# Designs tried in a protein design run: peptides against a protein of PDB entry 2C5K. Part 75

Target 1, 91 residues: chain A of PDB entry 2C5K
Amino acid sequence: EDPFQQVVKDTKEQLNRINNYITRHNTAGDDDQEEEIQDILKDVEETIVDLDRSIIVMKRDENEDVSGREAQVKNIKQQLDALKLRFDRRI

## One batch from the design tools (peptide; made by RFdiffusion4, then SolubleMPNN)

Design b2_p24_4_s2 (from b2_p24_4, 14 letters changed)
Fold by OpenDDE base, seed 5:
Parts: sequence; C-alpha cells; structure tokens
Structure b2_p24_4_s2 (fold): chain B 91 residues (1-91), chain A 24 residues (1-24)
Amino acid sequence: as target 1 above (91 residues)
Amino acid sequence: EIEEQKKVLEERSKELEKKKNVIP
C-alpha cells in the first residue's frame, strides 16, 4: 500500500465521521466528545503538513508529476475548513 | 528522503487509526 494514499483515505474517513457527528449533534455539547473531535481536527492539520512535505520532496527529488496528489490534499483542506466552520458555528 | 517521508506518513496513519472509533 502507498502510504500517501493510505493517509488520504484515513484522513477523509475521519473527516466524514466528524461530519456525520455534527449532523447528528447540531448543538455543541458540554462533554468530552467535543474535545476529542478537536484533537482529531488537530491531527488532520498536522497530517496535511506531512502530506504537503511529501509532495515537495517527490517534486524536488524524484521530479514526479504531483498534480494528482496536490489535488487530493487541496480537497482534504477544503473539507477540513468546511467542517471547522460547521463545528464552530454550533450553539 | 522519500523513504523518510513514507515513514512519517505511516506514523500518521497509525495515529489516525488509534482514534478511528473515538467519534460516536
């Protein structure tokens, strides 16, 4: 398995789980699950940094066409930003 | 350097897997 594609898959699955949670919990709760979701969102942010770094190395050292990988990371960033907005807007 | 980045990503995958079932 390509670790890049595995991470992309894992990240999108986590973001989808968070999206489903927000849909079922449209108001912010005073429980530990909210903090766990914040921790996962931070993990995703750090994962995106590592994905971008791997793309930089592939482009620099291997001279590979990384346009497809860049599009995947861009999609993850957009999904993350949308989820952060939904998560924070809850009353 | 590519192999180092692969190791970093593998560790990220492990971390994400640890919290796979955290969200109810």
Scores: peptide ipSAE 0.665, ipTM 0.929, DockQ to the pose 0.827
Fold by OpenDDE base, seed 3:
Structure b2_p24_4_s2 (fold): chain B 91 residues (1-91), chain A 24 residues (1-24)
Amino acid sequence: as target 1 above (91 residues)
Amino acid sequence: EIEEQKKVLEERSKELEKKKNVIP
């Protein structure tokens, strides 16, 4: 079992769902839906913290090569930042 | 410690799954 890869997959899927929603809703709409999206974005931010922590522990305690996992987290951070920019720029 | 981090990530996966169908 590799919970790291599962979380990476789950996170990217949520970000893709939000990105698709923004594409279909270029203006801010229902306040309840906007709040739900904000909650998911916050959950993703907290998830990234946990992913980074797991990498730190692997590097420190297991002395493993974590370059691949670091690249995955970097990609998620870039995806999140781009999505937040799109989300916040909507009128 | 690695096992504890795995538990944290498993819980994160469950939390993300709870909101899987929230976005229309």
Scores: peptide ipSAE 0.665, ipTM 0.929, DockQ to the pose 0.800
Fold by OpenDDE base, seed 1:
Order: structure tokens, then C-alpha cells, then sequence
Structure b2_p24_4_s2 (fold): chain B 91 residues (1-91), chain A 24 residues (1-24)
């Protein structure tokens, strides 16, 4: 089992859900939903930290090629940053 | 150490799953 790939998938799915929500709700009118989204975004940030740590350990202890995994994490970070920008710019 | 990191990631997956249906 490779939990790294599962986490990558789960993270991207959550970010996509939030992105779709923002598209349908371009105004921050529901404080409860806004807080829930903020919580999920924080969960994603913490998940990225764990993903990076796992890559460091894999490179150090297993001496494996981690370039593919590093690219995946980079992509998630870019998606997160873009989503945060959309989230914060809403009226 | 690898197994410990796997455990951490598995827990993250569970946490994300808990909020899978939070956003309508």
C-alpha cells in the first residue's frame, strides 16, 4: 500500500470541491461555510507538510528517486495557492 | 521511519475523509 498517493488524491479532491463551491458562491455570505473552508485549507497545509516530510525520509533512508513525488507536492501547493487567492478575493 | 511516515499519511487521509462531504 502507498498512502502517499492516496493522500495526494484526497487532497486534490478536497481542493476541487472548494474550488467548485467558490465558483457557485462568489460572495462570502455564510460564515459557517467560510469557517469550514478555512479549516479544510489548514488541513491541506498540514497535509503538505507531512507529504514533504515523507519525501525527505524516503530520500534519506531508501535513497529512492523522489522527483515524481516532489512534482506532485509542488502541484498541490500551486493548486492551494491559487484557491486561496480566489477564496480571499470574493466579495 | 518509513512506516511511521506511512502511518502519519494514513491519519491525514482519514482526517480529509471526515470532511469530504462538509462542502456542499
Amino acid sequence: as target 1 above (91 residues)
Amino acid sequence: EIEEQKKVLEERSKELEKKKNVIP
Scores: peptide ipSAE 0.666, ipTM 0.930, DockQ to the pose 0.833
Fold by OpenDDE base, seed 4:
Structure b2_p24_4_s2 (fold): chain B 91 residues (1-91), chain A 24 residues (1-24)
Amino acid sequence: as target 1 above (91 residues)
Amino acid sequence: EIEEQKKVLEERSKELEKKKNVIP
């Protein structure tokens, strides 16, 4: 059983949804919608923390190569940072 | 502790899934 890959998939899908939303809404929209997006971004940030903890424990306790998982998390972080930049710079 | 981390991730997945259709 490996929930790690499922979480990675779910996270990337959420970020893609937000990215598409920003593309369609290049200006700040309704306050309620903006707050919902912010909440999801916070959920993603917390998810990344949990993914990192999972990797640390896996490396320590299972002594497995976690380089692939670390690369996945790095990719998600980069995607999140790019998305935050787009989201915050909207006029 | 691995099992604890798996449970955390499963809960995160559920949380993300609940907000799957929140974004217009």
Scores: peptide ipSAE 0.666, ipTM 0.930, DockQ to the pose 0.758

Design b2_p24_4_s3 (from b2_p24_4, 14 letters changed)
Fold by OpenDDE base, seed 2:
Structure b2_p24_4_s3 (fold): chain B 91 residues (1-91), chain A 24 residues (1-24)
Amino acid sequence: as target 1 above (91 residues)
Amino acid sequence: EIKEEEERLKEISKRLEEKKNKIP
């Protein structure tokens, strides 16, 4: 099992869970749960930083083709950005 | 080094696993 791929999988699953939450909570709340969602989104942001760092190290130290991993992280970033927009645009 | 990064990634996976149930 590749730890990088595991994190990618876990991150996408987390984003999907948040997306499902937004679907069920189309109106912005003002409770502890909404704050927790914000914290989880921040955690995803930090996870992306860690993924990028791992790619940098891999590219530097092993000179491997990291294009596939870069594409995966790019996809996660796009998913996160879309999710943030959806989360923030709620009434 | 890659080994250190892999350990970091494993910890991230652990963290994400622990937090997955925090989303209702």
Scores: peptide ipSAE 0.611, ipTM 0.923, DockQ to the pose 0.830
Fold by OpenDDE base, seed 1:
Structure b2_p24_4_s3 (fold): chain B 91 residues (1-91), chain A 24 residues (1-24)
Amino acid sequence: as target 1 above (91 residues)
Amino acid sequence: EIKEEEERLKEISKRLEEKKNKIP
C-alpha cells in the first residue's frame, strides 16, 4: 500500500475512534482526555493539509490523474466537519 | 519531490498510529 492511501486509512480510523469516544461520552468533559481529543482533531486537520500538498505535488511533478485522491480527501474533510459538529455540540 | 512527500506521509502515519493510543 502506498503512503498516501495509508494516511487516508489511518486518518479515517482516527476519526472513527473519536466518533466512538463521543458516543461513549455524550457529555462534554473538562479534563485532559477531552483536550487530547481536541489535539488529535487538530492533527487530523494538519494531516489533511499534508494530503492536499502531496496531491498538488504529484499532479505537478508526475502529471497524474489525481481526481480519485482529491475525492478521498474531500470525503475525509466532510467526515471531520461532521465529527467536529458532534464534538462541539455536546453539553 | 514525490519521494520527499512519501517520506512525510510515512511519518504522519507513524504519528497517527501513536496518537490513536490516546483515545480510550
Scores: peptide ipSAE 0.611, ipTM 0.923, DockQ to the pose 0.819
Fold by OpenDDE base, seed 3:
Structure b2_p24_4_s3 (fold): chain B 91 residues (1-91), chain A 24 residues (1-24)
Amino acid sequence: as target 1 above (91 residues)
Amino acid sequence: EIKEEEERLKEISKRLEEKKNKIP
């Protein structure tokens, strides 16, 4: 598969796993698992930066239409933002 | 370069796969 599409898929799956975790843990904990979720969310943020970089390089070096990939990254950003809000609102 | 970027993305996918089991 296209490495870009693979990362998109993996990122969305990771966010879905975190979403399921939040559903099962609707109260904020103070343990190592909660810190691990924060670390994974940070890793997703870095992954999005990497996806954006790849789009920039593709647009610059290959001069290809990247609108579809930009839409995919936008969708992931929206999913991440919603998930972070849900995670942080837990009491 | 696109080829190098693709290799980097492959490594990212590998990292994400390794970290999925950290979510209980």
Scores: peptide ipSAE 0.608, ipTM 0.922, DockQ to the pose 0.803
Fold by OpenDDE base, seed 5:
Structure b2_p24_4_s3 (fold): chain B 91 residues (1-91), chain A 24 residues (1-24)
Amino acid sequence: as target 1 above (91 residues)
Amino acid sequence: EIKEEEERLKEISKRLEEKKNKIP
């Protein structure tokens, strides 16, 4: 499989796992698990930076249409932002 | 440069796979 698409898939799966965690833990905890979720969210942010970099390189070096990949990254960013909001607004 | 970027992405996938079990 295309490494870019693999990362997109893995990232969305990770965000889905976080979504499931938030659903099962609607009240914010005070333990190491909450910190782990925060760390994973930060890792997703870094992954998005790397995805954007790969798009820049592809556009520059191969001069191909990257609009589809840009849309995928945009979707991931929207999913991340929504999850951050849900995570932070828990009572 | 594309090959290098693909290898970077492969490493990211590996990292994500290793961290999936960190979410209860």
Scores: peptide ipSAE 0.611, ipTM 0.923, DockQ to the pose 0.810

Design b2_p24_4_s4 (from b2_p24_4, 11 letters changed)
Fold by OpenDDE base, seed 5:
Structure b2_p24_4_s4 (fold): chain B 91 residues (1-91), chain A 24 residues (1-24)
Amino acid sequence: as target 1 above (91 residues)
Amino acid sequence: EIKEEEERLKERSKRLRELKDRIP
């Protein structure tokens, strides 16, 4: 499979899992699991940086239309931002 | 350069999948 599409799939899966966790844990806890979620969110943020870099390189070196990939990354960023907002708003 | 970026993305996928089961 295309490495880019695989990463998109894996990133969305992680975001969905975290979203489900927040749904089931609407009250913020002070435990190791909450810290683990924060660490995974950081990995997702770093993954998005790598996705953007790959698009930049593809556009520069291959001169291909990357609008579709840019739209996918934009969607992931929107999902991440919404999820971070839900995560931080918990009492 | 594209190949290098693809290898980096493969590692990201591996990392994400390894952490998948750490979310209850």
Scores: peptide ipSAE 0.715, ipTM 0.947, DockQ to the pose 0.814
Fold by OpenDDE base, seed 3:
Formats: structure tokens, sequence, C-alpha cells
Structure b2_p24_4_s4 (fold): chain B 91 residues (1-91), chain A 24 residues (1-24)
């Protein structure tokens, strides 16, 4: 399997899990769990950076069409931004 | 190079999967 597609899949799965957590925990109260979620969000952010770099290198060194991969990363970024907004706006 | 980027992505996937059960 393509490592890029595997990462995309795993990233989306984590974002979905966090989204479900927010749905079930609309108030922030458990500091240990909240910190764990923040750590996972940071891992996702760093993963997106690595995905972008992968695309840049592929475009530069392989001269391949990366539009599909760029669209996938864009979608993940949108999901992350929406999720962070939900997470931070909880009372 | 591409191979190095792929190895980094594999590690990211592994890390993400290891943490999936940390979300209650």
Amino acid sequence: as target 1 above (91 residues)
Amino acid sequence: EIKEEEERLKERSKRLRELKDRIP
C-alpha cells in the first residue's frame, strides 16, 4: 500500500475519533484527557507538514501530477481547522 | 528524496495508530 494514502487514512481516522470525543464531551473538565487530545492534534499537525513536504519533493524530483494528493491534504487541513474550532469553543 | 519521505510517513502512520486508543 502507498505510504501516503496510509497516512491520509490514519490522519482522517484520528480526526474522526477526536470529533466523536468532542461530541460526547462538550465541556472541558478532564485536564488529563484534554491534554492527550491536544498532543494528538499536534501529531496530526506535524503529519500534515510531512504530507506537504512529500508532495513538494514528489513534484520537484519526480515531476509527477500531485493535484490529487494536494486535494487530499487540503481536505485534511479543513477537517483539522473545523475540529480545532469545535475543540477550543467548548465551555 | 522520495524514499526518505516515505519512511517518515510510515513512522507517522505508526505513531497515529499507536495513539488511536488514547481517545476515549
Scores: peptide ipSAE 0.715, ipTM 0.947, DockQ to the pose 0.773
Fold by OpenDDE base, seed 1:
Structure b2_p24_4_s4 (fold): chain B 91 residues (1-91), chain A 24 residues (1-24)
Amino acid sequence: as target 1 above (91 residues)
Amino acid sequence: EIKEEEERLKERSKRLRELKDRIP
């Protein structure tokens, strides 16, 4: 499988799992799981940086059309931003 | 190089899948 597409899939799966957790835990608490989610969100952010870098390198070195991959990363960023908003603004 | 970027992404995928198990 294409490593880029695999990362995209795994990233979206993590964001969906976190979203489901927030739905089941609409109140922020002192749960150990909350800290784990913060760590995972940080890993997702770093993953997005690596995705962007791979696009830049592919465009430069392979001279390929990366518009599709750029759109995928944009979608992930939007999903992450919406999720972070839900996570941070819980009562 | 492309291979270096791909190896980095493979490692990211592996880590994400490992962390996925931490969310019930």
Scores: peptide ipSAE 0.716, ipTM 0.947, DockQ to the pose 0.809
Fold by OpenDDE base, seed 4:
Formats: sequence, C-alpha cells, structure tokens
Structure b2_p24_4_s4 (fold): chain B 91 residues (1-91), chain A 24 residues (1-24)
Amino acid sequence: as target 1 above (91 residues)
Amino acid sequence: EIKEEEERLKERSKRLRELKDRIP
C-alpha cells in the first residue's frame, strides 16, 4: 500500500477515536488522560507536517498532480481543527 | 528523497497504530 494513504487512514482513525472519547467525556476530568490526548494530537500534527512535506517532494521531484493528496491533507487538517476546538471547549 | 519521505510516513503510521489503544 501507498505509505501516504496508509498514514491518511491511520491519522483519520486516530482523530475519530479522540472524537469518540470527547463524546464520552464532555468534561475534562482526568488530567492524565487529557495530557495523553494532547500528546496524541501533537503526534497527529507532526504527521500532517510529514504528509505536507511528502506532497512537496512529490510535486517537485516527480512532477505529479498532487491536488488529490492536498485535498486529503486539507480534510485532515479541518478534522483536527474541529476536534481541537471541541476538545478545548470542554470544562 | 521520495523514498526518505515514504520511510518517515511508514514510521508515522506505525507510531499512530501503536498509540491507538492509548485512548480509552
């Protein structure tokens, strides 16, 4: 499988898991869990950076149309931002 | 360069999957 697509899949899956956690935990309670979620979100952010870099390299070195991959990353970023907002708004 | 990026992405995938069970 294409490593890019695998990462996209894994990233979205992780974001969905966090979203489900937020649904089940509408209030920030356990600080240890909150910190763990923050750590995972940081990993997702770093993953997105790596995805963007791969797109840049592909566009530069292979001269391929990366519009599809850019759209995928854009979607992940939107999902991440929405999730962060939901996460941070909890009392 | 693409190969390097792919290897980095593979590692990211591995890390993400390893952390999937950290979310209760």
Scores: peptide ipSAE 0.716, ipTM 0.948, DockQ to the pose 0.779

Design b2_p24_5_s1 (from b2_p24_5, 13 letters changed)
Fold by OpenDDE base, seed 3:
Structure b2_p24_5_s1 (fold): chain B 91 residues (1-91), chain A 24 residues (1-24)
Amino acid sequence: as target 1 above (91 residues)
Amino acid sequence: DLRKQNEELRKKVKELRKETEKLE
């Protein structure tokens, strides 16, 4: 796989792992991994910026059809937003 | 291990950045 597809795959897997963690830990602040989760979520946000940048460059410089890649990034953003909501709503 | 998995992701992101920078 190309780097873009690998990043998409790994990002989604990371978000899934965090989602599974939240499922097992529905209370906030009582686990040593809380800060690590927050750091990873921030890293995912930065990863999305890098994914978007790669798409912009491909559209501009390579003049390639990036609709599929845009859809993938959109899906990751939705997954991240849903995960943030779950994380923040923990009691 | 979330930390190790995140480190692997960071490595892949670095690879993506390198490819993007070649096109910029």
Scores: peptide ipSAE 0.565, ipTM 0.914, DockQ to the pose 0.888
Fold by OpenDDE base, seed 2:
Structure b2_p24_5_s1 (fold): chain B 91 residues (1-91), chain A 24 residues (1-24)
Amino acid sequence: as target 1 above (91 residues)
Amino acid sequence: DLRKQNEELRKKVKELRKETEKLE
């Protein structure tokens, strides 16, 4: 599979898994996974940078329509932002 | 396991970076 699509898929799955974790653990500091979740969220932010870089290069060098990929990254950013809000609102 | 899944994601990100760097 295309590395871009694989990263998109895996990133969304990662965010979904964290979201599911928050559903089961809605109290901040309840367990030792707090730092791990924060680390993963930072990794996702860095992953988004890499996805955007990939799109920029494709626009420049491949002259391909990247609108679909831009929409996918936008969706991931929205999912990340929503998850961050939920994570920060935990009691 | 969140950590294992994140490690797998990191591997795929490396693959993406390699493909991107070929075009840079």
Scores: peptide ipSAE 0.564, ipTM 0.914, DockQ to the pose 0.891
Fold by OpenDDE base, seed 1:
Structure b2_p24_5_s1 (fold): chain B 91 residues (1-91), chain A 24 residues (1-24)
Amino acid sequence: as target 1 above (91 residues)
Amino acid sequence: DLRKQNEELRKKVKELRKETEKLE
């Protein structure tokens, strides 16, 4: 599997695991992993930047169809935004 | 373990970044 697809897969899985954590810990500060989750969410934001850079290079320099990859990144961004909202709204 | 999974993700991101930088 190419690095792009692996990163997409791992990112989505990480967000899913955080989402599951929030389900089990719906109160802010309920666990020692709170700060770790905040750090991971920031890492995901940086990961998205790297994914976008990869797409730009492929589109410009490799002349490849990147529409599918753009859709994948869009989906990750939506998932991240939804998760951040859920995380911030915890009591 | 969230930390371990994040570390694995960072490794894959590093690989992606290296390949991207070679083409930039």
Scores: peptide ipSAE 0.565, ipTM 0.914, DockQ to the pose 0.879
Fold by OpenDDE base, seed 5:
Structure b2_p24_5_s1 (fold): chain B 91 residues (1-91), chain A 24 residues (1-24)
Amino acid sequence: as target 1 above (91 residues)
Amino acid sequence: DLRKQNEELRKKVKELRKETEKLE
């Protein structure tokens, strides 16, 4: 498996774990993992930049069909946005 | 453990960056 697919997979797993955490912890600042989750969400945002950078290079230099990869990144962005919304709406 | 998973993700991101740099 190439690094791109591995990163996509691991990122989605991270977001799923956080989503499950939020389901169990609907109050902001509930425990010691709050700051860790905020840090991970920031890391995911930066990871998306790296994924997009990879796609740009492949599209330019390898002439490969990157539509599938673009769709994967779009999906991750949507997951992140939804998760951030849930996280910010906590009382 | 979220922290351990994030550390592993960071390692994979570094690998991705290296592969990207080879094509730049």
Scores: peptide ipSAE 0.565, ipTM 0.915, DockQ to the pose 0.899

Design b2_p24_5_s2 (from b2_p24_5, 12 letters changed)
Fold by OpenDDE base, seed 1:
Structure b2_p24_5_s2 (fold): chain B 91 residues (1-91), chain A 24 residues (1-24)
Amino acid sequence: as target 1 above (91 residues)
Amino acid sequence: SLREQNEKLRKRVKELREETEKLE
């Protein structure tokens, strides 16, 4: 599997696992995992930058159709935004 | 664990970045 698809897969899995954590921990607290989740969310944001960068290079320098990859990144961004909202709304 | 999975993700991102840089 190419690095792009692997990153997409791993990113989505990370977000899913965080989502599951929030389900089990619907109240914000001092759990050891709380800070870790915040760090992971920042890492995901950085990951998206790298994904977009990869797409730009493929589109410009390799002249490849990147519409599918753009859709994948868009989906990840939506998933991240939804997760951040859910995480921040915890009381 | 979440941490181990994140470390794996960071590794994969590094691989992606290196590949991208070669094409830039």
Scores: peptide ipSAE 0.640, ipTM 0.935, DockQ to the pose 0.887
Fold by OpenDDE base, seed 2:
Structure b2_p24_5_s2 (fold): chain B 91 residues (1-91), chain A 24 residues (1-24)
Amino acid sequence: as target 1 above (91 residues)
Amino acid sequence: SLREQNEKLRKRVKELREETEKLE
């Protein structure tokens, strides 16, 4: 599997795992796990930057149709935003 | 664990970045 698709898959899985954590922990804690989730969310944001860079390069240098990849990244961004809202709304 | 999974993700991102750099 190409690196782009692998990253997309792993990113979505990571967000799903955090989402499941929030479901089990609907109250905000002040423990190491909360901090770890914050770190992972930042890593996902940086991952999205790298995904976008990959798409830009493919458009420019490979002249390939990247519409599908753009849709995948858009979906990840939406998933991240939704997860952030759930995470921040916890008491 | 979340940590281990995130570490694996970081490795995959590195692979993506390296592949991207080859095309830049």
Scores: peptide ipSAE 0.639, ipTM 0.935, DockQ to the pose 0.893
Fold by OpenDDE base, seed 5:
Structure b2_p24_5_s2 (fold): chain B 91 residues (1-91), chain A 24 residues (1-24)
Amino acid sequence: as target 1 above (91 residues)
Amino acid sequence: SLREQNEKLRKRVKELREETEKLE
């Protein structure tokens, strides 16, 4: 498996685990776990930048069909946005 | 844990960046 697909897989797994955490913790807290989740969400945002960069290079220099990869990144962005919304709406 | 998985993710991202740089 290429690094791009591995990153996509691991990112989705992280988002899923955070989503599960939010389900069990619907009240906003001020503990180490809350801070850790905030840090991970920030890391995911930065990861998306790296994924997009990879796609740009492949499209430009390798002339490969990147439509599938673009769709995967779009899906991750949607998952992230939904997760951030759930996280921020907690009381 | 989430922390351990995030550390693994960071390593994978580094690998991705290295591969990207090879193609640039």
Scores: peptide ipSAE 0.638, ipTM 0.935, DockQ to the pose 0.895
Fold by OpenDDE base, seed 4:
Structure b2_p24_5_s2 (fold): chain B 91 residues (1-91), chain A 24 residues (1-24)
Amino acid sequence: as target 1 above (91 residues)
Amino acid sequence: SLREQNEKLRKRVKELREETEKLE
């Protein structure tokens, strides 16, 4: 599997794990795990930047159809935004 | 664990960036 698809897979998996954590911890806390999740969410945001960069380079230098990859990144962004909303709205 | 998954993600992101840089 190419690096782009592997990153997409791992990013979605990470977001799913965090989503599962929120399900189990519906009340906001201030423990080490909560801080780790905040850090991971920032890592995911940076990962999305790297995914977008790879698409730009592929479109420019390889002249390949990147519409599928753009759709995948869009999906990840939507998943991240939804997760942030759940995380921040916890009481 | 979340920590282990994050470590894997960081590794894969590094690989992605390396491949991207080769094409730049």
Scores: peptide ipSAE 0.642, ipTM 0.935, DockQ to the pose 0.890

Design b2_p24_5_s3 (from b2_p24_5, 9 letters changed)
Fold by OpenDDE base, seed 5:
Structure b2_p24_5_s3 (fold): chain B 91 residues (1-91), chain A 24 residues (1-24)
Amino acid sequence: as target 1 above (91 residues)
Amino acid sequence: DLREQNEKLKENVKKLREETKKLE
């Protein structure tokens, strides 16, 4: 498996685990775990930049279809946005 | 845990960047 697909898999897994955490902790906190989640969300945002950068480079080869990869990144962005909203709305 | 998974992610992102650089 190529690095792109591995990163996509890892990113989605991270977001799913955070989502599960929020389910168990539906009130905002200020402990080490909350800080860790905030850090991971920033790392995911950076990861998305790296994924997009990879796609841009691949698109330079007109013989390679990147639409599938673009769809994967779009899905991750949507997942991240939904998670951020859920995380921030906790009371 | 989440931290361990994040370190794994960072390592794989590094590999992604290296792969991307080879194509640039």
Scores: peptide ipSAE 0.692, ipTM 0.943, DockQ to the pose 0.941
Fold by OpenDDE base, seed 4:
Order: sequence, then C-alpha cells, then structure tokens
Structure b2_p24_5_s3 (fold): chain B 91 residues (1-91), chain A 24 residues (1-24)
Amino acid sequence: as target 1 above (91 residues)
Amino acid sequence: DLREQNEKLKENVKKLREETKKLE
C-alpha cells in the first residue's frame, strides 16, 4: 500500500478512537488523557498538512488526477472539525 | 492505546514525507 493511503487509513482510525473516547468521557476532566488527546489532535492537523503537500506535488509532477485524494483529505478535515467541536463543547 | 497508534501514524507520515520529497 502506498504511503498516502496508509496515512489516510491511520488518521481516520485515530480520529475514530478519539471519538470513542469522547463518547465514554463526555465530561471534560483533569486527566492526562485530556492533554494527550489535545496533542494528538494537533498531530492530526500536521498530518493533514503533509497529505495536502503530497497532493500538490503529485498534481504538479505526475500529471495524475488527484481529485480522489483531495476528496479523502476533505473527508478527514470534516471528521477532525466535527471531533474538535464535540471535544470542546464538553463541560 | 492512543499513544501507540499515534506513534504508528507518525512513522507512516514520515514515509509519506520521504516519498513527497523524492518528487519535489
């Protein structure tokens, strides 16, 4: 499997795991896990930057249709935004 | 756990960046 698809898969899995955590911990706490999740969300944001860079390079140098990859990244961004909103709204 | 999965993600992101640099 190519690195792009592997990263997409891993990112979606990571977001799903955090989403499941929020379901089990719907009240914001003073736990080490809260800070860890915040750090992981920042890592996911950086991962999206790397995915976008990969798409830009492919579009420029390979003359390949990247619309499918762009749609995948868009989907990840939507998942991240929804997750951040859910995480931040916890009391 | 979340940390282990995040480290796996970071490792694969590193591979992605390496492949990207080959085309830059």
Scores: peptide ipSAE 0.693, ipTM 0.943, DockQ to the pose 0.901
Fold by OpenDDE base, seed 1:
Structure b2_p24_5_s3 (fold): chain B 91 residues (1-91), chain A 24 residues (1-24)
Amino acid sequence: as target 1 above (91 residues)
Amino acid sequence: DLREQNEKLKENVKKLREETKKLE
């Protein structure tokens, strides 16, 4: 599997695991996992930048159709936004 | 756990960056 698809898979899996954590911990707390989740969300945001960069380079220099990859990144961004909303609105 | 998965992600992101850099 190519690095792009592996990263997409890893990112979605990470977001799913955080989502599962929120389901089990619907109240914000002072748990060590809370801080770790904050760090991971920032890492995911950086990962999305790296994914977008790879798409831009392929589209420009490799003359390949990247529409599928663009759709995947869009989906990840939507998933991240929804997750951030759930995480931040916890009391 | 979350930390282990995050380390895996970082490792694969590094590979992605390296491949991207070669194409730039």
Scores: peptide ipSAE 0.693, ipTM 0.943, DockQ to the pose 0.913; fails the geometry check
Fold by OpenDDE base, seed 2:
Structure b2_p24_5_s3 (fold): chain B 91 residues (1-91), chain A 24 residues (1-24)
Amino acid sequence: as target 1 above (91 residues)
Amino acid sequence: DLREQNEKLKENVKKLREETKKLE
């Protein structure tokens, strides 16, 4: 598996695991785990920047189709935004 | 746990960055 697809897979898995955490913790906590999740969400945002950089470079080669990769990143962004909303609106 | 999985993500992000850099 190429690095791009591995990162996409890892990112979606991480967001899913955070989503599962929120399901089990519908009230906001003031502990190390909450801070860790906030840090991970920032790491995911940085990861998306790296994914986009990769796509930009690939687009320079007219022989490479990046539409599938763009769709994958778009999906991750949507998943992240939905998760952020769910995380932030907890009581 | 979340931390271990995040470290795995970071490792693979480094690989992605290295590959991207070679093409820049």
Scores: peptide ipSAE 0.692, ipTM 0.943, DockQ to the pose 0.923

